# Peptides against a protein of PDB entry 4DOW: the designs that were tried, part 1

All scores and structures are predictions.

Target 1, 157 residues: chain A of PDB entry 4DOW
Amino acid sequence: TFSWVGRPLPNRKQFQQMYREICMKINDGSEIHIKVGQFVLIQGEDNKKPYVAKLIELFQNGAEVPPKKCARVQWFVRFLEIPVSKRHLLGRSPPAQEIFWYDCSDWDNKINVETIIGPVQVVALAPEEVIPVDQKSEETLFVKLSWNKKDFAPLPP
Below, numbering starts at 1 at the first letter of every chain, in headers, positions and changes, except where a header shows other numbers.
Peptide ipSAE was made for these designs. It is ipSAE averaged over its two directions, with the distance scale d0 held at 1.0 Angstrom where the peptide's residues are scored. Compare it between designs on one protein only; published cut-offs may not apply.
A fold fails the geometry check if it doesn't show the stated peptide or something in it is severely misdrawn.

## One batch from the design tools (peptide; aimed at target 1 E45 W107 T115)

Design b1_p8_1 (made by RFdiffusion4)
Pose (drawn by RFdiffusion4):
Structure b1_p8_1 (pose): chain A 157 residues (1-157), chain P 8 residues (1-8)
Amino acid sequence: as target 1 above (157 residues)
Amino acid sequence: SAPTVAQS
């Protein structure tokens, strides 16, 4: 379950209250803070890996009744979310830990915070950097490129 | 293709 932490950010959008942070309680019993700018795993279909997204906004949406806690995200896509016909354009076999900045506005970016599984560490690498492949049997995901429905390209600014 | 379940 989720609760807001502290006061809302200075108001921007009508009927919404924005927050820098959200508190998430687990059945391990503890509390975890997830901030705007951090990344989350978002529950998709039961037979697939979670979607990955960067939190760009956290908000209480008064336009829904009853009101809900929501997030706007920047999507990332997994390699399997890229059309099979386009996968060769990468020119290599990406590891499962590599993901792609999704640079397109066609998918809506608003989610209910209840779809959040939890935070995930996502790291930007230069194209020539190698993914560890280190130990920790890492839960970290790495991003080198964006995908725009057409081609792989550099990470935006 | 859109993440409708995630957006719910």

Design b1_p8_1_s1 (made by RFdiffusion4, then SolubleMPNN; from b1_p8_1 with T4L Q7M)
Fold by OpenDDE base, seed 5:
Structure b1_p8_1_s1 (fold): chain B 157 residues (1-157), chain A 8 residues (1-8)
Amino acid sequence: as target 1 above (157 residues)
Amino acid sequence: SAPLVAMS
């Protein structure tokens, strides 16, 4: 169950109410608050691993009947989501914890909040920094590079 | 230098 936290933010979009924070209530009754700017896991298709995204906007779309709770996101991609014919461009075998900033506009960046599994920690690293693979950080994801469907590139500072 | 993407 998802519910808005706080009052709507000022905006000029007809039929939309924008919010800073949403509350996710899980089965045991506990609540997780997720804010714009945080990272989340999104339900994958079939047997695929969850998608990773950064929340850019939280909004209720009143143009739909009934109104829908939505988010706009910045997508990240896992290495295995990259076409096999392009993976060699990385020049290395990345650890499972590495993700890539998706630098393309061909993906719809609007989601329904009910597809959110939960929050996830994403840490940005410089290319020379080592990705820790110890037990304490196994649930943390790391990003060094972007992927634009043609090549990998360092993230801008 | 550190990337623009902030950690969560």
Scores: peptide ipSAE 0.022, ipTM 0.653, DockQ to the pose 0.039
OpenDDE base, seeds 1, 2, 3, 4: peptide ipSAE 0.020, 0.020, 0.013, 0.021; ipTM 0.639, 0.640, 0.599, 0.644

Design b1_p8_1_s2 (made by RFdiffusion4, then SolubleMPNN; from b1_p8_1 with T4L S8K)
Fold by OpenDDE base, seed 5:
Structure b1_p8_1_s2 (fold): chain B 157 residues (1-157), chain A 8 residues (1-8)
Amino acid sequence: as target 1 above (157 residues)
Amino acid sequence: SAPLVAQK
């Protein structure tokens, strides 16, 4: 169950109300609040790991009937989501926790909030920084590079 | 500076 938190933000879009925060109620009745700018796991396809995304906007789309709670996101990709023929371009075998900033506009960046599984920690690192692989940090994801369907590139400062 | 992802 998802519910808006707070009042709608100022917005000029006629049929949209934008919000800063959404409340996700989980099975035991507890609540997780997720804000714009945080990272989330998005439900993947069958037998696939969840997608990773950064929340850019939270909005209710009143143009739909009935209105839908939506989010606009910046996508990240897992290494195994990259085509097999292109993986060699990385030049190394990445740890399982590494993800890549998806630097393309061909993916729809609007999602329904009901596809959100929950929050996730994403840490940006410089290329020379080592990704910790100990069990204590296994749930944390790390990003060093972008992927634009042609090559990998360092993240801009 | 920190990578773009870490910026506000």
Scores: peptide ipSAE 0.026, ipTM 0.661, DockQ to the pose 0.038
OpenDDE base, seeds 1, 2, 3, 4: peptide ipSAE 0.026, 0.026, 0.025, 0.026; ipTM 0.657, 0.662, 0.655, 0.672

Design b1_p8_1_s3 (made by RFdiffusion4, then SolubleMPNN; from b1_p8_1 with T4L Q7I)
Fold by OpenDDE base, seed 1:
Structure b1_p8_1_s3 (fold): chain B 157 residues (1-157), chain A 8 residues (1-8)
Amino acid sequence: as target 1 above (157 residues)
Amino acid sequence: SAPLVAIS
């Protein structure tokens, strides 16, 4: 169950109401608040790890019947989501915690908030920084590079 | 395309 938090934000898009925050109600009765700018896990296919995304916009699409709670996201990709034929371009074997900024427009960046599993921590690192792998960071994901389906590139500072 | 999956 998802519900908006706060008042709608001003925007120019007809039939769309934008919000800063959404509340996710879990079965145990607890609530998780997720804000624009935070990172989330998105439901993946069967036997697949969840997708990783950064929330860019939260909005209710009033053009749909019935209205839908949606989000615009910036996608990230896991190394194993990259085609096998191109993985060698990284030049190294990344740890499981490394993800990559998806720098392509071929993916629809609109999602239904219902697909959100929950929040996740994503930390940006410089290429030379070592990804820490310990108990405290076992659930933390790290990003150093972007992937544009052609090659890897350093993230802008 | 998009990673869109139907959920329960």
Scores: peptide ipSAE 0.027, ipTM 0.671, DockQ to the pose 0.346
OpenDDE base, seeds 2, 3, 4, 5: peptide ipSAE 0.026, 0.014, 0.019, 0.019; ipTM 0.669, 0.621, 0.624, 0.616

Design b1_p8_1_s4 (made by RFdiffusion4, then SolubleMPNN; from b1_p8_1 with Q7M)
Fold by OpenDDE base, seed 3:
Structure b1_p8_1_s4 (fold): chain B 157 residues (1-157), chain A 8 residues (1-8)
Amino acid sequence: as target 1 above (157 residues)
Amino acid sequence: SAPTVAMS
């Protein structure tokens, strides 16, 4: 179950109400609060790892009947989501914890909040920094580069 | 079934 936290933000969109925070109530009755700017795991396809995204907007789409709770996201891509024919462009074998900033607009960046599995920790690293792969960082994802469907590039500021 | 993200 998802519910808005706080009052809606003023906006000019006729059928949208924007929010800063949403509450995710899980099966045991506990609550997880997720805010704009945080990173989340999004439900993937069968037998595939969840997608990774940064929340940039939370909004209720009143044009839908009934209204739907939605989010606008910045996508990240896992190495194994990159086409096999282009993976060599990285020039190295990345650790499983590495993800890449998806620097394209061809993906729909609007999601239903029901697809959110939960929050995840994403840490940006400089190109020269080593990604830790110990048990302490097993649940942490790391990003060093962007991917624009043509090549890898330095991470956007 | 669980909802899926529209990627394109």
Scores: peptide ipSAE 0.029, ipTM 0.675, DockQ to the pose 0.190
OpenDDE base, seeds 1, 2, 4, 5: peptide ipSAE 0.028, 0.028, 0.028, 0.013; ipTM 0.689, 0.686, 0.676, 0.598; seed 5 fails the geometry check

Design b1_p8_2 (made by RFdiffusion4)
Pose (drawn by RFdiffusion4):
Structure b1_p8_2 (pose): chain A 157 residues (1-157), chain P 8 residues (1-8)
Amino acid sequence: as target 1 above (157 residues)
Amino acid sequence: SPPEVAQS
């Protein structure tokens, strides 16, 4: 379950209250803070890996009744979310830890915070950097490229 | 495909 942490950010959108942070309680019993700018795993279909997204906004949406806690995200896509016909354009076999900045506005970016599984560490690498492949049997995901429905391209600014 | 379940 989720609760807001502290005061809302200075108001921007009507009927919404924005927050820098959200508190998430687990059945391990503890509390975890997830902040705007951090990344989350978002529950998709039961037979697939979670979607990965960067939190760009956290908000209480008064336009829904009853009101809900929501997030706007920048999507990432997994390699399997890229059309099979386009996968060769990468020119290599990406590891499962590599993900792609999704640079397109066609998918809506608003989610209910209850779809959040939890935070995930996502790291930007230069194209020539190798993915560890180091230990921790890492839960970290790495991003080198964006995908725009057409081609793989550099990470945007 | 859009992430309909995630957007729910």

Design b1_p8_2_s1 (made by RFdiffusion4, then SolubleMPNN; from b1_p8_2, 5 letters changed)
Fold by OpenDDE base, seed 2:
Structure b1_p8_2_s1 (fold): chain B 157 residues (1-157), chain A 8 residues (1-8)
Amino acid sequence: as target 1 above (157 residues)
Amino acid sequence: MKPLVALK
């Protein structure tokens, strides 16, 4: 279950209440607090790895009936989500921990918070920096480049 | 529910 933490933030949108933080209650009774700006894993399709996203907004959409707890996100893509015919454009075989900033608008960036699996650590690196691939860092994802459906590009400063 | 994504 998901519940808002704290009071709504100032907002100009008529039917939306914005929040900074949401609480995810897990079956064992423990709680995970997730804030705007953090990275999360989103439920993927069958037999697919979870999607990766950065939380940009947390809001209750009062225009829906019943109102929905939602998030606006910046998507990332895993290498294996990129079309096979275009993977060669990277020019290297990335480690499994590498993800790419999705620089397109064709993916709906509004999600229901119920699709959130949990938090994940994402670290931005310069292209020349080495991605550590050891057992202790296996849970951390790394981003160096963006993907815009046409090519890979360095992340802006 | 799942996010609406465009898979190429």
Scores: peptide ipSAE 0.031, ipTM 0.666, DockQ to the pose 0.143
OpenDDE base, seeds 1, 3, 4, 5: peptide ipSAE 0.025, 0.016, 0.022, 0.023; ipTM 0.663, 0.521, 0.646, 0.659

Design b1_p8_2_s2 (made by RFdiffusion4, then SolubleMPNN; from b1_p8_2, 3 letters changed)
Fold by OpenDDE base, seed 3:
Structure b1_p8_2_s2 (fold): chain B 157 residues (1-157), chain A 8 residues (1-8)
Amino acid sequence: as target 1 above (157 residues)
Amino acid sequence: SAPLVATS
């Protein structure tokens, strides 16, 4: 169950109400609060690892009947989501914890909040920094580069 | 288009 936290933010869109925070109530009754700017895991296809995204907007779409709770996101991609024919462009075998900033607009960046599995920690690293691969960082994802469907590039600032 | 995501 998802519910808005706080009052809606003023906006110019006729059928939308924007929010800064949403509450995710899980099976045991506990609550997880997720805010704009945080990273989340999005439910993927069967037998696929969840997608990774950064929340940039939270909004209720009042044009829908009934209204739907939505989010606008910045997508990240896992290495195995990169086409096989282009993976060599990285020039190295990345650790499993590495993800890439998806630097394209061909993906719809609007999601239903019901697809959110939960928050995830994403840490940006400089190109020369080594991604730590230990039990302490097992649940942490790291990003060093962007992917624009043509090549890898330095991470946007 | 977007990746196929499923509601939980």
Scores: peptide ipSAE 0.026, ipTM 0.673, DockQ to the pose 0.461
OpenDDE base, seeds 1, 2, 4, 5: peptide ipSAE 0.025, 0.026, 0.020, 0.014; ipTM 0.671, 0.675, 0.618, 0.611

Design b1_p8_2_s3 (made by RFdiffusion4, then SolubleMPNN; from b1_p8_2, 3 letters changed)
Fold by OpenDDE base, seed 4:
Structure b1_p8_2_s3 (fold): chain B 157 residues (1-157), chain A 8 residues (1-8)
Amino acid sequence: as target 1 above (157 residues)
Amino acid sequence: APPLVALS
């Protein structure tokens, strides 16, 4: 169950109410608050790891009946989501915790909030910084590079 | 767009 936290933010979109924060109720009855700017895991296909995204906007889409709670996101990609023929361009075998800033516009960046599994920690690193793969950092994801379907590049500013 | 599944 998802519910808005706080009052709508001012905006000029006719059928959208924007919010800063959303509350997610999980099975044990506890609540997790997720804000714009945080990173989340998005449910993928069966037997696939969740997608990773940064929340850019939270909004209720009043153009739909009934209205839908939505988010606009910046996508990240896991190494295994990159075509096999292109993976060699990285020049190394990344740890499972490494993700890449998806620098393409071919993916729809609008999601329904009911696809959100929960928050996740994403840390930006310089190329020379080692990604820790110990048990304590198992849930943390790390990003060093972007991927634009052609090559890897330094992170955007 | 990536395939997404509703959880609620």
Scores: peptide ipSAE 0.033, ipTM 0.700, DockQ to the pose 0.371
OpenDDE base, seeds 1, 2, 3, 5: peptide ipSAE 0.033, 0.033, 0.033, 0.014; ipTM 0.695, 0.695, 0.695, 0.595

Design b1_p8_2_s4 (made by RFdiffusion4, then SolubleMPNN; from b1_p8_2, 3 letters changed)
Fold by OpenDDE base, seed 1:
Structure b1_p8_2_s4 (fold): chain B 157 residues (1-157), chain A 8 residues (1-8)
Amino acid sequence: as target 1 above (157 residues)
Amino acid sequence: EPPLVAMS
């Protein structure tokens, strides 16, 4: 169950109400609050790891009937989601914790909030920084580079 | 190609 937290933010969209925070109610009755700017896991296909995304906007789409709770996201991709023929362009074998900023506009960046599994920690690193693999926070993901379907590039500051 | 996300 998802519910908005707080009052709608002012925006220019006729049929959209924007919010800063959403509440996820978990099976055990506990609640998780997620804000714009945080990273989340999005439910993938069967037997596939969840997608990783950064929440850019949270909004209720009043143009739909019934209205839907939605989000706009910045996508990240896992190394294994990159075509096999292009993986060599990285020039190294990345750890499982590394993800890449998806720098393309061909992916729909609108999602339904019900596809959100939960929050995840994503840490940006400089290309020369080493990814700490043996962390207690085994769930932490790291991003150094972007991927634009053609090659890898350093993350902009 | 947009990712296929499942409804949870």
Scores: peptide ipSAE 0.028, ipTM 0.686, DockQ to the pose 0.504
OpenDDE base, seeds 2, 3, 4, 5: peptide ipSAE 0.028, 0.015, 0.023, 0.027; ipTM 0.687, 0.640, 0.661, 0.682; seed 3 fails the geometry check

Design b1_p8_3 (made by RFdiffusion4)
Pose (drawn by RFdiffusion4):
Structure b1_p8_3 (pose): chain A 157 residues (1-157), chain P 8 residues (1-8)
Amino acid sequence: as target 1 above (157 residues)
Amino acid sequence: PPRHEAQL
């Protein structure tokens, strides 16, 4: 379950209250803070890996009744979310830990915070950097490229 | 819609 942490950010949108941070309680019993700018795994279909997204806004949406806690995200896509016909354009076989900045506005970016599984570490690498492949049997995901429905391209600014 | 589960 989720709760807001502290005061809302200075008001921007009507009927919404924005927050820098959200508190998430687990059945391990503890509390974890997830901030705007951090990444989350978002529950998709039961037979697939979670979606990955960067939190760009956290908000209480008064336009829904009853009101809900929501997030706007920047999507990332997994390799399997890229059309099979387009996968060769990458020119290599990406590891499972590699993901892609999704640079397109066609998918809506608003989620209910209850779809959040939890935070995930996502790291930007230069194209020539190699993914560890180190130990921790890492839960970290790495991003080198964006995908725009047409081609793989550099990470935006 | 794409990724409609995120809106549940």

Design b1_p8_3_s1 (made by RFdiffusion4, then SolubleMPNN; from b1_p8_3, 4 letters changed)
Fold by OpenDDE base, seed 1:
Structure b1_p8_3_s1 (fold): chain B 157 residues (1-157), chain A 8 residues (1-8)
Amino acid sequence: as target 1 above (157 residues)
Amino acid sequence: MPREEAFK
């Protein structure tokens, strides 16, 4: 169950109410609060790892009937999502915890909040910084570079 | 799906 936290933020969009925070109520009764700017795991396809995204906006879409709780996201990609023919462009074998900022606009960046699995920690690193890989847990993800379907590039600001 | 499978 998802519910808005707080009052809507001011905006000029006709059919959208924007929010800063949403609450996920889990079956055990506990609650997880997720805010704009945090990173989340998004439900992927069957037998595939979840997608990784940064929350840019949280909004109720009144243009839909019934109104839908939605989010706009900045997508990240896992290395294995990159085409096999392009992976060599990285010039190294990344650890499993590395993800890449998706620097293209061809993907739909609107999601239903019901696809959010939960929060995840994403740490931005400079290219020269070593990723502290935890062999026991892959809880924390790391991003150094962007991917724009043509090449890898320094992380955008 | 939240996004297209652009790499396929």
Scores: peptide ipSAE 0.103, ipTM 0.798, DockQ to the pose 0.147
OpenDDE base, seeds 2, 3, 4, 5: peptide ipSAE 0.096, 0.080, 0.092, 0.094; ipTM 0.768, 0.744, 0.766, 0.768

Design b1_p8_3_s2 (made by RFdiffusion4, then SolubleMPNN; from b1_p8_3, 4 letters changed)
Fold by OpenDDE base, seed 2:
Structure b1_p8_3_s2 (fold): chain B 157 residues (1-157), chain A 8 residues (1-8)
Amino acid sequence: as target 1 above (157 residues)
Amino acid sequence: MPREEALK
């Protein structure tokens, strides 16, 4: 169950009400609050790892009937999502915790919040920084580079 | 799925 937290933010978009935070209520009664700017795991295909995304906007789409709770996201990709023929462009074997900023506009960046599994920690690193791999950080993902379907590139400052 | 197409 998803519910908005707080009042709608001021905006001029017709049929949209924007929010800063959303609450996920889990079966055990516990609640998880997710805010704009945080990273989330999104339900993937069967037998696929969840997608990773950064929440850019949270909004209720009043143009739909019934209104839908939606989010605009910045997509990330896992290494194994990159086509096999292009993985060599990275020039290294990345750790499992590494993800890449998806730098293309060919994907819809609007999602239904119902697809959100939960929050995830994503840490941006400089290319020269070492990705720590230990049991304590297994749940943390790291991003150094972007992927634009053609090549990898350093993240903008 | 939330994404329009798979990575090619």
Scores: peptide ipSAE 0.086, ipTM 0.777, DockQ to the pose 0.132
OpenDDE base, seeds 1, 3, 4, 5: peptide ipSAE 0.072, 0.085, 0.071, 0.070; ipTM 0.749, 0.774, 0.745, 0.747

Design b1_p8_3_s3 (made by RFdiffusion4, then SolubleMPNN; from b1_p8_3, 4 letters changed)
Fold by OpenDDE base, seed 2:
Structure b1_p8_3_s3 (fold): chain B 157 residues (1-157), chain A 8 residues (1-8)
Amino acid sequence: as target 1 above (157 residues)
Amino acid sequence: APRAEAFK
């Protein structure tokens, strides 16, 4: 169950109410609060790891009937989501915890919040920084580069 | 579904 936290933020869109924070209430009654700017795991396809995304906007889309709780996201991709034929372009074997900023517009960046599994920690690193790899956990993901379906590139500012 | 194609 998802519910808005706080009052709507001012915006100019007629049919949308924007929010800063959403509450995810899970089965045991506990609550997880997720804010704009945080990273989340999004339900992936069957037999696939969850997608990773950064929340850019949280909004209720009143243009839909019934109104939907939505988010606008920046997508990230896991290395194994990159086509096999192009993985060599990275020039190294990344740790499992590395993800890549998806720098394309071909994917819809709007999601229903119901697809959110939960929060995840993502840390941006410079290319020369070492990714601390814990083989026993994927608690923290790391991003150094973007992927634009053609090549890897330095992270956008 | 998430990540549906946006410009088709």
Scores: peptide ipSAE 0.270, ipTM 0.858, DockQ to the pose 0.159
OpenDDE base, seeds 1, 3, 4, 5: peptide ipSAE 0.268, 0.269, 0.268, 0.268; ipTM 0.859, 0.858, 0.857, 0.858

Design b1_p8_3_s4 (made by RFdiffusion4, then SolubleMPNN; from b1_p8_3, 5 letters changed)
Fold by OpenDDE base, seed 2:
Structure b1_p8_3_s4 (fold): chain B 157 residues (1-157), chain A 8 residues (1-8)
Amino acid sequence: as target 1 above (157 residues)
Amino acid sequence: APFEEAKK
């Protein structure tokens, strides 16, 4: 169950109400609050790891019937989401905890909040920084580079 | 990202 936290933010979009925070209630009665700017795991397909995204905007889309709780996100990609034929462009074997900033506009960045599994920690590193890898845990993900479907590049400023 | 993972 997802519910908005707080009042709508000032907005000029006709059919959208913007929010800063959303509450995800878990079956055991506990709740997790997720805010704009945080990173989340998005439900993937069967036998696939969840997608990773940064929340850019939380909004209720009143243009839909019924209204939907939505988010705009900045997508990240896991190494295994990159086509096999292009993985060699990285020039190294990344640790499982490394993800890449998806630097393309060819894919919809709107999601339904119901697809959010939960929050995740993402840490940006300089290319020369060592990723502290814990093979027993994927609690923290790390990003050094962007991927634009053609090549890897330094992270956007 | 949820784009079709072209594994080719």
Scores: peptide ipSAE 0.248, ipTM 0.844, DockQ to the pose 0.127
OpenDDE base, seeds 1, 3, 4, 5: peptide ipSAE 0.245, 0.238, 0.244, 0.248; ipTM 0.848, 0.844, 0.847, 0.850

Design b1_p8_4 (made by RFdiffusion4)
Pose (drawn by RFdiffusion4):
Structure b1_p8_4 (pose): chain A 157 residues (1-157), chain P 8 residues (1-8)
Amino acid sequence: as target 1 above (157 residues)
Amino acid sequence: MKVILPPL
């Protein structure tokens, strides 16, 4: 379950209250803070890996009744979310930990916070950097490129 | 809850 932490940010959009942070409680019993700018795993279909997204906004949406806690995200896509016909354009076999900045506006970016599984560490690497492959049997995801429905390209600014 | 996105 989720609760807002502290006061809302200075108002921007009508009928919405924005927050920098959201508190998530687990059945391990503890509390975890997820902030705008951090990444989350978002529950998709039961037979697939979670979606990955960067939190760009956290908000209480008064336009829904009853009101809901929502997030706007920047999507990332997994390699399997890229059309099979386009995968060769990468020119390599990406590891499972590598993901792609999704640079397209066609998919809506609003989610209910209840779809959030939890925070995930996502790291930007230069194209020439190698993914560890280190230990921790890492839960970290790495991003080198964006995908725009046409081609792989550099990470935006 | 779940989020479902169409394939590209």

Design b1_p8_4_s1 (made by RFdiffusion4, then SolubleMPNN; from b1_p8_4, 3 letters changed)
Fold by OpenDDE base, seed 5:
Structure b1_p8_4_s1 (fold): chain B 157 residues (1-157), chain A 8 residues (1-8)
Amino acid sequence: as target 1 above (157 residues)
Amino acid sequence: GKLILPPA
């Protein structure tokens, strides 16, 4: 169950109300508040790991009937989501915790909030920094590079 | 465009 937190933000879009925060109620009745700028796991396809995304906007789309709670996101991509023929371009075998900033506009970046599984921690690292692989940090994801369907590139500092 | 900042 998802519900808006706070008042709508100033917005010029006629049929949209934008919000800073959304409340996710989980099975035991507890609540998790997720804000714009945080990272989330998005429900993947069958037999696929969840997608990773950064929340850019939270909005209710009143143009739909009934209105839908939506989010606009910046996608990340897991290594195994990259075509097999292109994986060699990385030049190394990445740890399971590494993800890549998706630097393309061909993916739909609007989602329904009901596809959000929950929050996740994403940490940006410099290329020379080591990704910790101990069990304590296994739930944390790390990003060093972007992927634009052609090659990998360092993230700006 | 690729700047990733930690949440506040």
Scores: peptide ipSAE 0.024, ipTM 0.645, DockQ to the pose 0.035
OpenDDE base, seeds 1, 2, 3, 4: peptide ipSAE 0.023, 0.024, 0.023, 0.021; ipTM 0.668, 0.669, 0.669, 0.637

Design b1_p8_4_s2 (made by RFdiffusion4, then SolubleMPNN; from b1_p8_4 with M1G V3L)
Fold by OpenDDE base, seed 5:
Structure b1_p8_4_s2 (fold): chain B 157 residues (1-157), chain A 8 residues (1-8)
Amino acid sequence: as target 1 above (157 residues)
Amino acid sequence: GKLILPPL
């Protein structure tokens, strides 16, 4: 279950209440607090791996009946989500821990918070830096490049 | 501005 933490932030949207933080209650009764700016795993489709996203807004949409707890996100893509015909453009075989900043606006960036699986650690690296592949870093994802459906590019400063 | 990620 999900519940808002704190009072709504001031905003000008009539039917939208914005929040800084949300509480995710896990099956064992423990709670995880997730804030705007953090990274999360989003439930994938079918047998696909979870999607990766950065939270940019948390809001309750009062225009819906009943009101829905939502988030706006910046998407990342896994290498295997990139079309097979374009994967060669990377010029290397990336480790499983590498993800890419999705630099397109064609994807819907609004989600229901109930699709959030949990938080995840995402670390930005320079292109020349080596991604650690040891067991200690297995849960950490790394981003070096963006993907704009046509080519890979260095992350903007 | 759009990209704010924690460094290694």
Scores: peptide ipSAE 0.031, ipTM 0.665, DockQ to the pose 0.037
OpenDDE base, seeds 1, 2, 3, 4: peptide ipSAE 0.030, 0.031, 0.024, 0.030; ipTM 0.675, 0.675, 0.655, 0.681

